Peptides against a protein of PDB entry 5JXT. Designs and how they scored, part 30

Target 1, 319 residues: chain A of PDB entry 5JXT
Amino acid sequence: SLLPKKEINVYIGMSEMQVKWYQKILEKDIDAVNGAGGKRESKTRLLNIVMQLRKCCNHPYLFEGAEPGPPYTTDEHLIYNAGKMVVLDKLLKRIQKQGSRVLIFSQMSRLLDILEDYCVFRGYKYCRIDGSTAHEDRIAAIDEYNKPGSDKFIFLLTTRAGGLGINLTTADIVILYDSDWNPQADLQAMDRAHRIGQTKQVVVYRFVTDNAIEEKVLERAAQKLRLDQLVIQQGRAQVAAKAAANKDELLSMIQHGAEKVFQTKGAFGTMAEKGSQLDDDDIDAILQAGETRTKELNARYEKLGIDDLQKFTSESAYE

## One batch from the design tools (peptide; aimed at target 1 T73 D117)

Design b2_p15_7_s4 (made by RFdiffusion4, then SolubleMPNN; from b2_p15_7, 8 letters changed)
Fold by OpenDDE base, seed 1:
Structure b2_p15_7_s4 (fold): chain B 319 residues (1-319), chain A 15 residues (1-15)
Amino acid sequence: as target 1 above (319 residues)
Amino acid sequence: MSRVPRYLLKRLAEE
């Protein structure tokens, strides 16, 4: 029988470079961040801020002029300048040592470009599929990855491109490098490994930047998932979960952790303490803390009814 | 040998 998948949220601090870029994004639109724009503030402006903050949480090199150089080189700076890359780099070494194979999902094809350079730099053999990959090339990449005795360790996928009904049961580890606004897209991605033909325990690691916008993206996705489940169970098809966040919800998401980010000199959490010098014990501590917070998050939403789940109340960073 | 990042080359080619 297929074993249940284990899901763990992995909460990761920002690097010093990420904190600087996160501050810069907030400062550029400080009036909007403070809610000073009132009724005149466009929803589009707030959505743009959210998109930039999510890019920052993924990797600062998604911004022009963030990379060190000239000369522009692939080196350890590609890893230590992004908290998620520091954790990924340690986690992949452990996964490889265990004889596991891994799917890495992101919403951002440009992040997959960075992950390709990382794979080459570390000597990891990989396959890639995104939204621009031709149908024939997708088949070829899947077949190459799934081949008996395949030397491909990593499969890089955009979450939506990976959702297209493909079978990747030759992998047992799934890393969600970022989260979709729709939790069903992430579930569909996990189900590429967690499917008939899987012989191992599937483990899903969901990376979440701590004290940042991504915590609120995760909370909103968890809320939506619970609401979708309750609507199905209660037969209330008409509870259209307002699919799009309103202005106040977006503003509250942007404000989450902003004050602490402005006050921070350097990196956050384990990134401030250890940075690129994370050891196996530090990774175990991060995973254990993540497992605890994941259980707490799930328990919070399991107690809520439909009427409570229709109200997105995020605590402001100022409460 | 320090390779020029492909992510950077791709970005510069789209501009």
Scores: peptide ipSAE 0.419, ipTM 0.891, DockQ to the pose 0.687
OpenDDE base, seeds 2, 3, 4, 5: peptide ipSAE 0.374, 0.401, 0.392, 0.397; ipTM 0.874, 0.883, 0.880, 0.882

Design b2_p15_8 (made by RFdiffusion4)
Pose (drawn by RFdiffusion4):
Structure b2_p15_8 (pose): chain A 317 residues (1-241, 244-319), chain P 15 residues (1-15)
Amino acid sequence: SLLPKKEINVYIGMSEMQVKWYQKILEKDIDAVNGAGGKRESKTRLLNIVMQLRKCCNHPYLFEGAEPGPPYTTDEHLIYNAGKMVVLDKLLKRIQKQGSRVLIFSQMSRLLDILEDYCVFRGYKYCRIDGSTAHEDRIAAIDEYNKPGSDKFIFLLTTRAGGLGINLTTADIVILYDSDWNPQADLQAMDRAHRIGQTKQVVVYRFVTDNAIEEKVLERAAQKLRLDQLVIQQGRAQVAAAANKDELLSMIQHGAEKVFQTKGAFGTMAEKGSQLDDDDIDAILQAGETRTKELNARYEKLGIDDLQKFTSESAYE
Amino acid sequence: SSLPAGSFRKKLEEE
């Protein structure tokens, strides 16, 4: 029995420093922010703003010249200058206290570099797979974290790095520092720990910058995820739109017994006998429209799970 | 407490 994973959006604010940088990004190209300029502009200008705001929502030190002036030290400012780092510090502390281990995913390798400095600062034992990591390296990195009684605690990965089917069930908590545009990528990262061999409840925490660009980014991915489900669930419809033996058999046998019983004429003909007054016609049209409504209202309301014929139906016996 | 420059900064210096 594999427990369904718990996915939680953790909405996070921004530090005072992030606001300064967030405002500068928006100011440096305020024209495009207010939707100015021609409609002919290429997508490049706006996408550059998205990248900067994404970096800003992650950590201000991703911008050169942002870390406090030289010389550069690795201290508490690494934590308190990014809202996500403040939430993560207490979250990681609570995770270790309850005997849990965690996979931390990110879109940007430069952020895992910042998380490396954090792990060394706090004394956390960790592994990293980068996507810019050789094959033999990440095999050892997987094994090191999966070793029984492993020294490691945190596993730093990029959402895409490892490839398909790698197993990290020796962890039961997943933290998505930032989200991906396509939901299958984040969903695959969660299934590094949430797969066969996982014994404990998998909990996934997704850091989201509330009232900023990442909240809006998330709604779109949630929509695209919902669209994918509808396509997959309806993937049986085109194969259904020939005729089975039973379908053909049912068409022929329908009402055949009543035909054999009949010596004279059938229903509409036996009761009225090829002569029809106005009243008889009116009853035929009223009974038909009623049947027509009930038939259409029954089928136009159905779903794929009702229309889909099982392959075992072809096993006529 | 504080530590000398971290690996993230050294990578920036190398660039």

Design b2_p15_8_s1 (made by RFdiffusion4, then SolubleMPNN; from b2_p15_8, 7 letters changed)
Fold by OpenDDE base, seed 4:
Parts: structure tokens; C-alpha cells; sequence
Structure b2_p15_8_s1 (fold): chain B 319 residues (1-319), chain A 15 residues (1-15)
């Protein structure tokens, strides 16, 4: 029988470089961030800010002029300048020692380029599929990864490209490096490993930048998923989950953690304390804290009715 | 050991 998947949100602090770039993004559009644009603020502008903040949460090198150089190098700076990379680097070592194989999903093909460079730097053998990968190359990559005795440890995928019905049950670990706005896309990604033919317990690690927009992306995705489940259960097909965030929702998401980011000198959380020097105990602490927060998040949305889940109120989850 | 510029940078430099 297929074992239930274990899902853990891994809450990760920003590196010092991420904090600086996050501040810079907010400062550049401070009037929009403060809501000073009012009704005249374009949804497009807010969506652009959201996109930049999400890039920052993934890796600061996604910005022009962020990467140190020339000369440009692949080195430890690729890791320590992004909180998610620091955690990923330690987690992958553990996963490999356990004899597990891992799928890494991202929304950003450019992040997969960084992850390829990282894999080369660490000597991890990998496969890659994204939205631009030709059909034949997809088949070849899947076959190379799934073959008996494959030396490919990592499969790098864009979430949507990986969602296309492929079987990757030869992996037992799934890392969602970032989250889709549509929780179904992430579920479809997980279901590449969590399928008939899986012999291990699938563990899903969802990376979430703490005190940043990604927490609100996650909350919104969890809310939507619960709403979709309740709508299906109640046969109320007409409750169109408000598919697109409105301006006020986007603004609230942008504002989340912004004040604390502006006040912060250096890195956040465990990244401030240890940076790249995370040990196995630090990883265990991060995973344990993540498991707790995941349970709390789920419990919060499980208690909400359809009407409450239709209200994107950041505050109603704390009352 | 430090490696030369990877795929990420090379793509950026080609843009």
C-alpha cells in the first residue's frame, strides 16, 4: 500500500544579501508598498513587486548585478547568499546519506540554472526538465533518472513541467524550493513521487522564506486548497475560489514582514545565528519547527468554513 | 575548489 506522504513546511530565514535586496525592492516602490497609490495603483505594479520579492526569496542572484564578479565563479557564495540554498545544501547531504533520491521543484527556470551550477559544484549528478525541454529530451531525462541503478541523485524540475503526468517513483523526497499560487500544481508535483510503485514513504519539504511574502503565498495556497476541498465535499461547485488575488490582497502580501525587514540589519533567524555553518542539529531544529508550524497552519484552515475561507483576511487567522 | 562561471552566469552574459 502507498504510505501517506509527509509534508513539512521548512521556514527559512533570509541571508544578509537577501535582506538587502528585499529592502531594495520595497524601497524602490515604497509608495506602492505603503498603499499611497490608492485606487490608482495598478495591479500590474503590485504583481511585479510580488514577483521581485519571490525572486529575492529564491536567490538574490536572480537580480542583475547581485552576483559577485567579474570574475564570476561557482563557489560557496552561491550557497551562503541564499537561505534556501544553505538549508538545501545540508538537507541534500542528509538525504544522500539516507540513500534517498530527490525531486527539486521550482517555479523559476532561472533558479534551476542556479541549482544546476550548485549540483556541478557539489558533484551531484542530476537530471533537468523545464517548460522549454523538448518532449524527447523529457523522456530521456525521465528514463535516465528512473533506470535501475541510476546514479542520478537529483531531478530538477519546474513545477508545471513536472506536473505533466510523469512517474518519478524512484525518488522518495520532494523539495518544493518555492510554491505555486495554485496549490494543485504543487500537489501534482508531489504526485510524481507519491504514486503507485512508490515503495518508500514520500517526504515533501516545502521551503518557505520566513518573515517574507512567501508565508502569505503559502497561506493563500493553503486557504485555496481547503476551500477547493470543502467545495468538492459540499457539492457547491459554484464557489469559484477567487482565483486571482485582488489589489488589497497583493498589497497585504507585500507588506507582510516588510517593517521587520526594514529594521533588520544582517540575516534572519538561523541564518543570522549560524549562516552557512548549519549543522545536523540546526537542520533538525528547523525541520521540527517547520513540522509544528505546518500542523498549526493546517489546523487553522481546517477549522474555517467556506465563508471564512473566501475572505483573505490575514487577521482572521489570529483571532 | 572554485569553479568558473556556470550555466546561470553564462546565460546572463549571453543576454
Amino acid sequence: as target 1 above (319 residues)
Amino acid sequence: MSLPAGKFVLKRLAE
Scores: peptide ipSAE 0.479, ipTM 0.937, DockQ to the pose 0.655
OpenDDE base, seeds 1, 2, 3, 5: peptide ipSAE 0.452, 0.461, 0.458, 0.450; ipTM 0.932, 0.933, 0.934, 0.931

Design b2_p15_8_s2 (made by RFdiffusion4, then SolubleMPNN; from b2_p15_8, 7 letters changed)
Fold by OpenDDE base, seed 2:
Formats: sequence, structure tokens, C-alpha cells
Structure b2_p15_8_s2 (fold): chain B 319 residues (1-319), chain A 15 residues (1-15)
Amino acid sequence: as target 1 above (319 residues)
Amino acid sequence: MSLPAGNFVLKRLAE
């Protein structure tokens, strides 16, 4: 029988470079961040801020002029300048050592470009599929990854490209490098490894930038997922889960952690203490803390009824 | 809760 998947949110501090870029993004649109536009603030402007903050949480090199150079080099700076890369680099070593194979999902094809450079730099053999990959090339990449004795360790996928019903049960580890606004897209990505034909325990690591917008993206996704489950269970077809965040929700998400980001000199959390020099104990601590926070998050939403879940209660960034 | 419109707290922290 297929074992239940284990899902762990991995909460990761920003690097110093990410903090600096996160500050710059907020400062550029500070009036919108402070809610000074009120009802007149465009939803489009807030969505643009959210997109830039999510890019920053993924990797600062997603911004023009962020990469150090010339000369442009693929080196350790590709890793230490992004908290998620620091954790990924350590986690992949562990995953490889245990004889596992890994799917890495992102919403951003340009993040996959960075991950390709990383794979080459570390000597990891990989496959890639994104939204631009031709149908025939997708089949070829899947077959190459799934073949008996495949030397491909990593499969890089955009979350949407992974949603296309493909079978990747030859992998047992799933990394969600970022989260979709729709929790169903992430579930569909996980189901590429967690499907009939899987013989191993599937483990899903969801990367979440701590003290940043991604915590609120995750919270909203968990809320929506629980609401969708309750609506199905209660047969209440009329409870259209508000699919899109409103302006106030977006503003609250942007404001979350922003004060601490402005007050921070350097990196956050374990990234401030250790930088790229995380050891195995640091990774175990991050994973254990993540497992605890994941259980707490799930338990929070499991107790809520439909009416409570329809109220977006973002805690203040200042509480 | 979001900051009230016009609070400008984050602006003052960025200055």
C-alpha cells in the first residue's frame, strides 16, 4: 500500500543580501506598504510588490544587477546569497547520501535557471521541465529520469508543468522551493511522486522564508485548503472560497515581517549565526522546528469552522 | 491586522 506522505514546512532565514533587497523593495513602494493609498491603492501595485518580495525570498539574482560581477561566475556566492540555497545545498547532500531521488518544484522558471547552474556547479545530474518545454522533450526527460538505473538525481520542474499528470514515482523526496497561491497546485506536484507505483516513504519539504511574505502565503494556502475540504464534506457548493486575495489581505501580507526586516542588520536566524556554514545539527534543528510549526499550523486550521476560515485573520505584523 | 492607513511606521523605520 502507498504510505502517507510526510509534509514538513522548512522555515528559512534570509541571507544578508536577501534582507538588503527585501528592504529596497519595501522602500521603493513604502507608501503602498504603509497603506497610505488606502482604498485608492491599486490591487495591481500590491500584487507587483508581492511578486518582487516572493522573488527576493527565492533568490536575489532574480533581479537585474543583483548578481556580483563582472566577471560573472558560478561559485559559492550562488548559494550563500540565498537562505533557501544554503538549506537546499545541505539537504541535497543528505538526500543523495541516503540513496533518495528528488523533485524540486518552483513557480519561477528563472529560479530553475539558477538551480541548473547550481546543479552543474555541484556536479548533480538533473532533468528539467518547465512551461516552455515541448511535449516530446517532456516525455524524453521523464523517461530519462524514470529509467531503471537512471543517474539523474534531481528533477527540476515548474509546479504547473509538474501538474500535467506525469508519473515520477522513481523519486521519493519532493522539495517545494516556493509555494503556489493555490494549495491544490502544490498537492498536484506532490502527487507526481506520491502515486501508485511509489515504493518508498514520500517526504515533502516546503521551503518558507521565515519572517517574510511567504509565511502569509503559506497561512493563506492552509486556510484555503481547509476551507475547500470543509466545503466538500458539508456539500456547501455555494461557499466559493475567495480565490483571490483582496487589497487588505495583500497589504497585510506585505507588512508581515517588514518592520523586523527594516530593523535587521545582516541576515536572519540561522543565516545570521552560521551563514553558509550550516552543519548537520543545524539542518536537523531546522527540520525539527519546521515539523513542530507544521503541526501547529495544521492544528490551528483544523479547529476552525467554515465561517472562521472565510475571515482572513492576518495577525498584525506588529503583534 | 494591517497598519492603519497613514501610520507610516515602516517609513520611519526605513529612514
Scores: peptide ipSAE 0.020, ipTM 0.523, DockQ to the pose 0.010
OpenDDE base, seeds 1, 3, 4, 5: peptide ipSAE 0.018, 0.012, 0.011, 0.019; ipTM 0.509, 0.473, 0.465, 0.513; seed 5 fails the geometry check

Design b2_p15_8_s3 (made by RFdiffusion4, then SolubleMPNN; from b2_p15_8, 7 letters changed)
Fold by OpenDDE base, seed 4:
Structure b2_p15_8_s3 (fold): chain B 319 residues (1-319), chain A 15 residues (1-15)
Amino acid sequence: as target 1 above (319 residues)
Amino acid sequence: MSLPAGKFVEKRLAE
């Protein structure tokens, strides 16, 4: 029988470099961030800010002029300049020692390029599929990963490309490096490992940058997922989940944690305390805290009715 | 050991 998947949100602080770039993104569009544009603020501008903030949460090198160089190098700086990479690096060592194999999903093909360089740097054998991968190359990569005795430890996938019905049950760990706006895309990604033929406990780690826009992306995705479930259960097909965030929702998401980011000197959370020097105990603490926060998040949305879930107000869940 | 620029930088420099 297929064991239920274990899902853990892994809340990760920004590196000092991420904080700096996050500040720079907010400062560049400070009028929009403060809502000073009013009704004239374009949804496109807000979506662009959201996209830049999400890039920052993934890796600061996704910005021109962020990467140290020339000369450009693949080295430890690729890891310590991004909180998610620091956690990933430690987590992958643990996963490998356990004899597990891992799928890493991202929305960003350019992040997969960074992850390829990281895999080369760490000596991890990997496969890759994204939206540009030819069908034949996709089949070849899947077959190479799934073959008996495959030495491929990591499979790098874009969430949407990975969602296309493939079987990757030879992996038992799933890392969602970032989240899709559509929770169904992430579920479809998880279901590549969590499917008939899986013999191990599937564990899903969802990376979430703490005190940043990604928390609101996650909350919105969780609300949508719960709403979709309730609509299906109640047979109320007409509750069109508001498919796209409105301007006010986007603004609220951009503003989340912005004040604290502006006040912060250096890194956030465990990244401020230990940076790249995370040990196994630090990882355990992060995972335990993540498991707690995941349970709290789920419990919050499980208590909400359809009407409450239609309101994108974080505050209404606490009243 | 430090490695030369990888795929990420190579793609950026080609843009």
Scores: peptide ipSAE 0.434, ipTM 0.926, DockQ to the pose 0.658
OpenDDE base, seeds 1, 2, 3, 5: peptide ipSAE 0.409, 0.419, 0.416, 0.414; ipTM 0.919, 0.922, 0.922, 0.921

Design b2_p15_8_s4 (made by RFdiffusion4, then SolubleMPNN; from b2_p15_8, 7 letters changed)
Fold by OpenDDE base, seed 4:
Structure b2_p15_8_s4 (fold): chain B 319 residues (1-319), chain A 15 residues (1-15)
Amino acid sequence: as target 1 above (319 residues)
Amino acid sequence: MSLPAGKFVQKRLAE
């Protein structure tokens, strides 16, 4: 029988470089961030800010001039300049020692390029599929990963490309490096490992940058997922989940944690305390805290009715 | 050991 998947949100602080770039993104569009544009603020501008903030949460090198160089090198700086990479690096060592194999999903093909460089740097054998991968190359990569005795430890996938019905049950760990706006895309990604033929406990780690826009992306995705479930259960097909965030929702998401980011000197959370020097105990603490916050998040949305879930107000969940 | 610029940078420099 297929064991239920274990899902853990892994809340990760920004590195010092991420904080700096996050500040720079907010400062560049400070009028939009403060809502000073009013009704004239374009949804496109807000979506662009959201995209830049999400890039920052993934890796600061996604911005021109963030990477040290020239000369450009693949080295430890690729890891310590991004909180998610620091956690990933430690987590992958643990996963490998356990004899597990891992799928890493991202929305960003350019992040997969960074992850390829990281895999080369760490000596991890990997496969890759994204939206540009030819069908034949996709089949070849899947077959190479799934073959008996495959030495491929990591499979790098874009969430949407990975969602296309493939079987990757030879992996038992799933890392969602970032989240899709559509929770169904992430579920479809998880279901590549969590499917008939899986013999191990599937564990899903969802990376979430703490005190940043990604928390609101996650909350919105969780609300949508619960709403979709309730609509199906109640047979109320007409509750069109508001498919796209409105301007006010986007603004609220951009503003989340912005004040604290502006006040912060250096890194956030465990990244401020230990940076790249995370040990196994630090990882355990992060995972335990993540498991607690995951349970709290789920419990919050499980208590909400359809009408409450249609309101994108973080505050209404606490009253 | 430090490695040369990887795929990420190479793609950026080609843009």
Scores: peptide ipSAE 0.494, ipTM 0.936, DockQ to the pose 0.656
OpenDDE base, seeds 1, 2, 3, 5: peptide ipSAE 0.467, 0.474, 0.475, 0.470; ipTM 0.931, 0.932, 0.933, 0.933

## One batch from the design tools (peptide; aimed at target 1 L78 E116)

Design b2_p16_1 (made by RFdiffusion4)
Pose (drawn by RFdiffusion4):
Structure b2_p16_1 (pose): chain A 317 residues (1-241, 244-319), chain P 16 residues (1-16)
Amino acid sequence: SLLPKKEINVYIGMSEMQVKWYQKILEKDIDAVNGAGGKRESKTRLLNIVMQLRKCCNHPYLFEGAEPGPPYTTDEHLIYNAGKMVVLDKLLKRIQKQGSRVLIFSQMSRLLDILEDYCVFRGYKYCRIDGSTAHEDRIAAIDEYNKPGSDKFIFLLTTRAGGLGINLTTADIVILYDSDWNPQADLQAMDRAHRIGQTKQVVVYRFVTDNAIEEKVLERAAQKLRLDQLVIQQGRAQVAAAANKDELLSMIQHGAEKVFQTKGAFGTMAEKGSQLDDDDIDAILQAGETRTKELNARYEKLGIDDLQKFTSESAYE
Amino acid sequence: AKEEADEKAEEILDKL
């Protein structure tokens, strides 16, 4: 029995420093922000703003010249200058206290570099797979975290790095520091720990910058994830739109017994006998329209699970 | 300021 995973959006604000940088990004190209300029502009200008705001929502130290002036130290400012780091510090502290281990995913390798400095600062044992990591390296990194009684606690990965089918069930908590544009990528990262061999409840925390660009980014991915489900669930429809033996057999046998019973004429003919007054015609049209409504209202309301013929139906016996 | 950031982080996490 594999427990369904708990996925929680943790909505996070921004530090005072992030607001300063967030405003500068929006100011430096306010024209494109207000939707100015021609409609012919290439997608490049707006996408550059998206990248900067994404970096800003992650950590301000991703911008050069942002960390407090030289010389550079690694201290508490690494935590309190990014809203996500403040929430993560207490979250990681609570995770270790309850005997849980955690996989931390990110889109940006420069952010895992910042998380490296944090792990060393707090004394956390950790592993990293980067996507810019050799094959033999990440095999050892997987084994080191999966070793029985492992010293490690945090596993730092990029959402894409490892590839398909790698197993990290020795962790039961997943933290997505930032989200991906295509939902299958984040969903695959969660299934590093949420797969066969996982014994504990998998909990996934997704850091989202509330009232900023990442909240809007999330809605879109949630929509695209909903669209994918509808396509997959309806993937049986085109194969259904020949005729089975039973389908052909049912067409022939339908009402055949009543035909054999009949010596004279059938229904509409036996009761009225090839002569029809106005009242008889009106009853035929009223009964037909009624049947037509009930038939259409029954089938236009159905779904794929009702129309889909099982392959075992072809096993006529 | 740090204390206030910690208190806000604790309040967010207590909602879990």

Design b2_p16_1_s1 (made by RFdiffusion4, then SolubleMPNN; from b2_p16_1, 6 letters changed)
Fold by OpenDDE base, seed 3:
Structure b2_p16_1_s1 (fold): chain B 319 residues (1-319), chain A 16 residues (1-16)
Amino acid sequence: as target 1 above (319 residues)
Amino acid sequence: MKEELDKEAEEILSKI
């Protein structure tokens, strides 16, 4: 029988470089961040800020001129300048040692480019599929990954391209490097490994930048998922989940953790204490803390009714 | 001026 998937949110502190860039993004649009634009603030401006903050949470090298150079060479800087890469680098070593194989999903094709550079730098053999990958090349990549005795350890996928009905049950670990605004896209990605033919316990690691906008993206996704479940269970197909975040929701998401980011000199959490010097005990502590916070997050939304889940207020998650 | 979406933001949002 297929074992239930284990899902763990992995809460990761920003690197010093991420903190600096996160501050810079907020400062550039400080009037919008402070809500000074009021009703005149464009939804487009707020969406741009949200997207830049999400890029920062993924990797600062997603910004033009952020990569250290010349020389423009891949080195340890690719890892230590992003909290998610520091955790990924340690986690992948563990996954490989366990004889597991891993799917890594992101929303951003440009992040997959960084992950390719990382794979080459670490000597990890990989496959890649994104939105631009031709149909024949997708088939070839899937077949190369799934073949008996494949030496391909990692499959890099954009969440939506990887969601397209493919079977990747030859992997047992799924890393969601970021989250989709639609939790169904992430579920569809997980279901590439968590499907009939899987023989191992599937473990899903969802990376979440701590004290940043990504916590609110995750909360919103969890609310939507619970709402979708309740709508199905109650047969209330007409409960239109408000599909798109409003301006006030976007503003609240942008403001989340901003004060602490402005007060921070250096990195956050374990990134401040150890940076790239994370050991196996630090990873275990991060995973255990993540498992606890994941249970707490799920338990919060399981108690909410449809009417509460339709209210995107920071307060409705505490009632 | 209407603030334009960043091209990368547009690409990500076109998927949402």
Scores: peptide ipSAE 0.029, ipTM 0.678, DockQ to the pose 0.019
OpenDDE base, seeds 1, 2, 4, 5: peptide ipSAE 0.011, 0.006, 0.026, 0.024; ipTM 0.554, 0.526, 0.679, 0.667

Design b2_p16_1_s2 (made by RFdiffusion4, then SolubleMPNN; from b2_p16_1, 6 letters changed)
Fold by OpenDDE base, seed 4:
Structure b2_p16_1_s2 (fold): chain B 319 residues (1-319), chain A 16 residues (1-16)
Amino acid sequence: as target 1 above (319 residues)
Amino acid sequence: MKKEKDEEAEKILSKL
C-alpha cells in the first residue's frame, strides 16, 4: 500500500544578503509598495515586484551583479548567501545518510543553474530537467536516475517540467524549493515520487522564506487548494476560484513583512543566530517548527467555508 | 483590455 505523503513547510529566514536585496527591491518601487500609485499603478508592475521578491527569496545570485566576482567561482558563499541553500545543504546531508534519494523542484530554471553549481561543488551526482530540455534528453535523464543502482542522488526539475506524468518513484524525498501559485502544479510534482511503485514513505519539504512574500504565496495556494477541494466535494463547479490575484491582493502580498524587512539589519531568524553554521539540532528544530506551523496552516483552512476562502482574508495584516 | 492584461499577468505568473 502507498503510504500517505508527509508534507512539511520549512520556514526559513533570509540571509543578510537576501534582506539587503529584498530591501533594494522594495525601495526601487517604494511608491508602488506603499500603494501611492493608487489606481494608476499597473498590475504588471506589481507582478514584476512579486517576481523580484520571489527571486530574492530563492537566491540573491538570480540578480545581475549579485554574485561575487571575478573570478566567478562556486564556493561556500553560494550557500550562506541564501537561507534556503543553508537549510538545503544540511538537509541533503541527512537525506543522503538515510540512503534516500531526492527530487528538488523549482519554478525557476535559473535557480536550477545555481543548484547545478551547488551539486558540482558538493560532489552530488544529479540529473536535470527543465522546460527547455529536449524530449530525448528528458527520457535519458529519467532513465539514468531510475536505473537500478543509479549513483544519481538528486534530480533537479522545474515544477512544470516535472509535472509531465513522469515516474520518479526511485526517490522518496521531495523538496519544493519554491511554490507554484497553482497548488496543483506542486501536487503534480510530488506525485512523481508519490505514485504506484513507491515503497518508502514519501516526505515533502516545502521551503518557505519566513516574513516574506512566499508566506503569502503559500497561503494563497493553500486557500485555493482548499477551495478547489470544497468545490469538487459540493459539486459547485460554478464557484470560479478567482484564478488571478487582483491588484490589491498583489499589493498586500508585497507589503507582507516589508516593514520588518526595512527595520532588519542582518539576517532573519535562525539565519541570524547561526548563519551557515546550522547543526543537526538546528535542522530538527526548524523541521519541528515547520511541522507545527504546517498543521496550524492546514487547520486554519480546513475550518473555512467556500465564502471565506473566496475572500482573500487580509485580517492577518492587522494583528 | 482588462481581461487581456489579467491573462498576460497570469502568463507571467505562470512562467514564474
Scores: peptide ipSAE 0.011, ipTM 0.394, DockQ to the pose 0.015
OpenDDE base, seeds 1, 2, 3, 5: peptide ipSAE 0.008, 0.006, 0.006, 0.008; ipTM 0.456, 0.426, 0.416, 0.438; seed 2 fails the geometry check

Design b2_p16_1_s3 (made by RFdiffusion4, then SolubleMPNN; from b2_p16_1, 5 letters changed)
Fold by OpenDDE base, seed 5:
Structure b2_p16_1_s3 (fold): chain B 319 residues (1-319), chain A 16 residues (1-16)
Amino acid sequence: as target 1 above (319 residues)
Amino acid sequence: MKEELDKKAEEILEKI
């Protein structure tokens, strides 16, 4: 029998570099961030801010020229300059020691480029598929990963490309490095490992940058998922959740944690205390805290009706 | 160093 998947949101503090870049992204468009444009503010401008903040949450090297150099060589800086990479680096060591194999999903193909550099730097054998991967190369990568006795530890995938019906049940760990705006895309990604033929407990780690826009991306995704479930259950096909955030929703998402980011000197949370020196106990504490916050998040949305779930209010998720 | 990194980040972000 297929065991239920275990899903854990892993809340991760920003590195010092991420905090600085996050501040500068907000400062560049401070009038838009403060809502000074009101009804006249461009939705396109807000969407651009959201995109830059999400890039920052993933890795500061997603900005061209952000990488330290010369020399422009991959080193430990690739890890310590992004909170998600610090946690990933520790988790992958644990996962490998357990004899597990891992799928890593992202929305950003350029983040997969960084993860390839990381895999090479750590000596992890990997496969890759994204939206540009030819059909034949995709088949070859899947077959190479799934073959008996495959030495490929990691599969790097864009969430949408990995969602395309493939079977990856030879992996038992899934890392969502970031989240899709559509929670169904993330579910489809998880279901590449969580299928008939899986013999292990599938564990899904969803990375979420704490005190940043990604918390609101996660909340919106959870809200949408619950709304989709209730619409199906109640036969209310006309309750099409407006798939696209409005201006006020985008503004609220951009403003989330911005004040605390501006007040922060250095890194956030465990990244400030330990940085790259996170040990196994620190990781266990992060995972335990994440499991608690995941249960709390789910419990909030389970109590909400359709009418409440149609209102994206930052407050209604905490009331 | 800090000011140079800050300036570099500003110059990069201005192009976005």
Scores: peptide ipSAE 0.278, ipTM 0.844, DockQ to the pose 0.027
OpenDDE base, seeds 1, 2, 3, 4: peptide ipSAE 0.213, 0.238, 0.188, 0.175; ipTM 0.810, 0.824, 0.798, 0.792

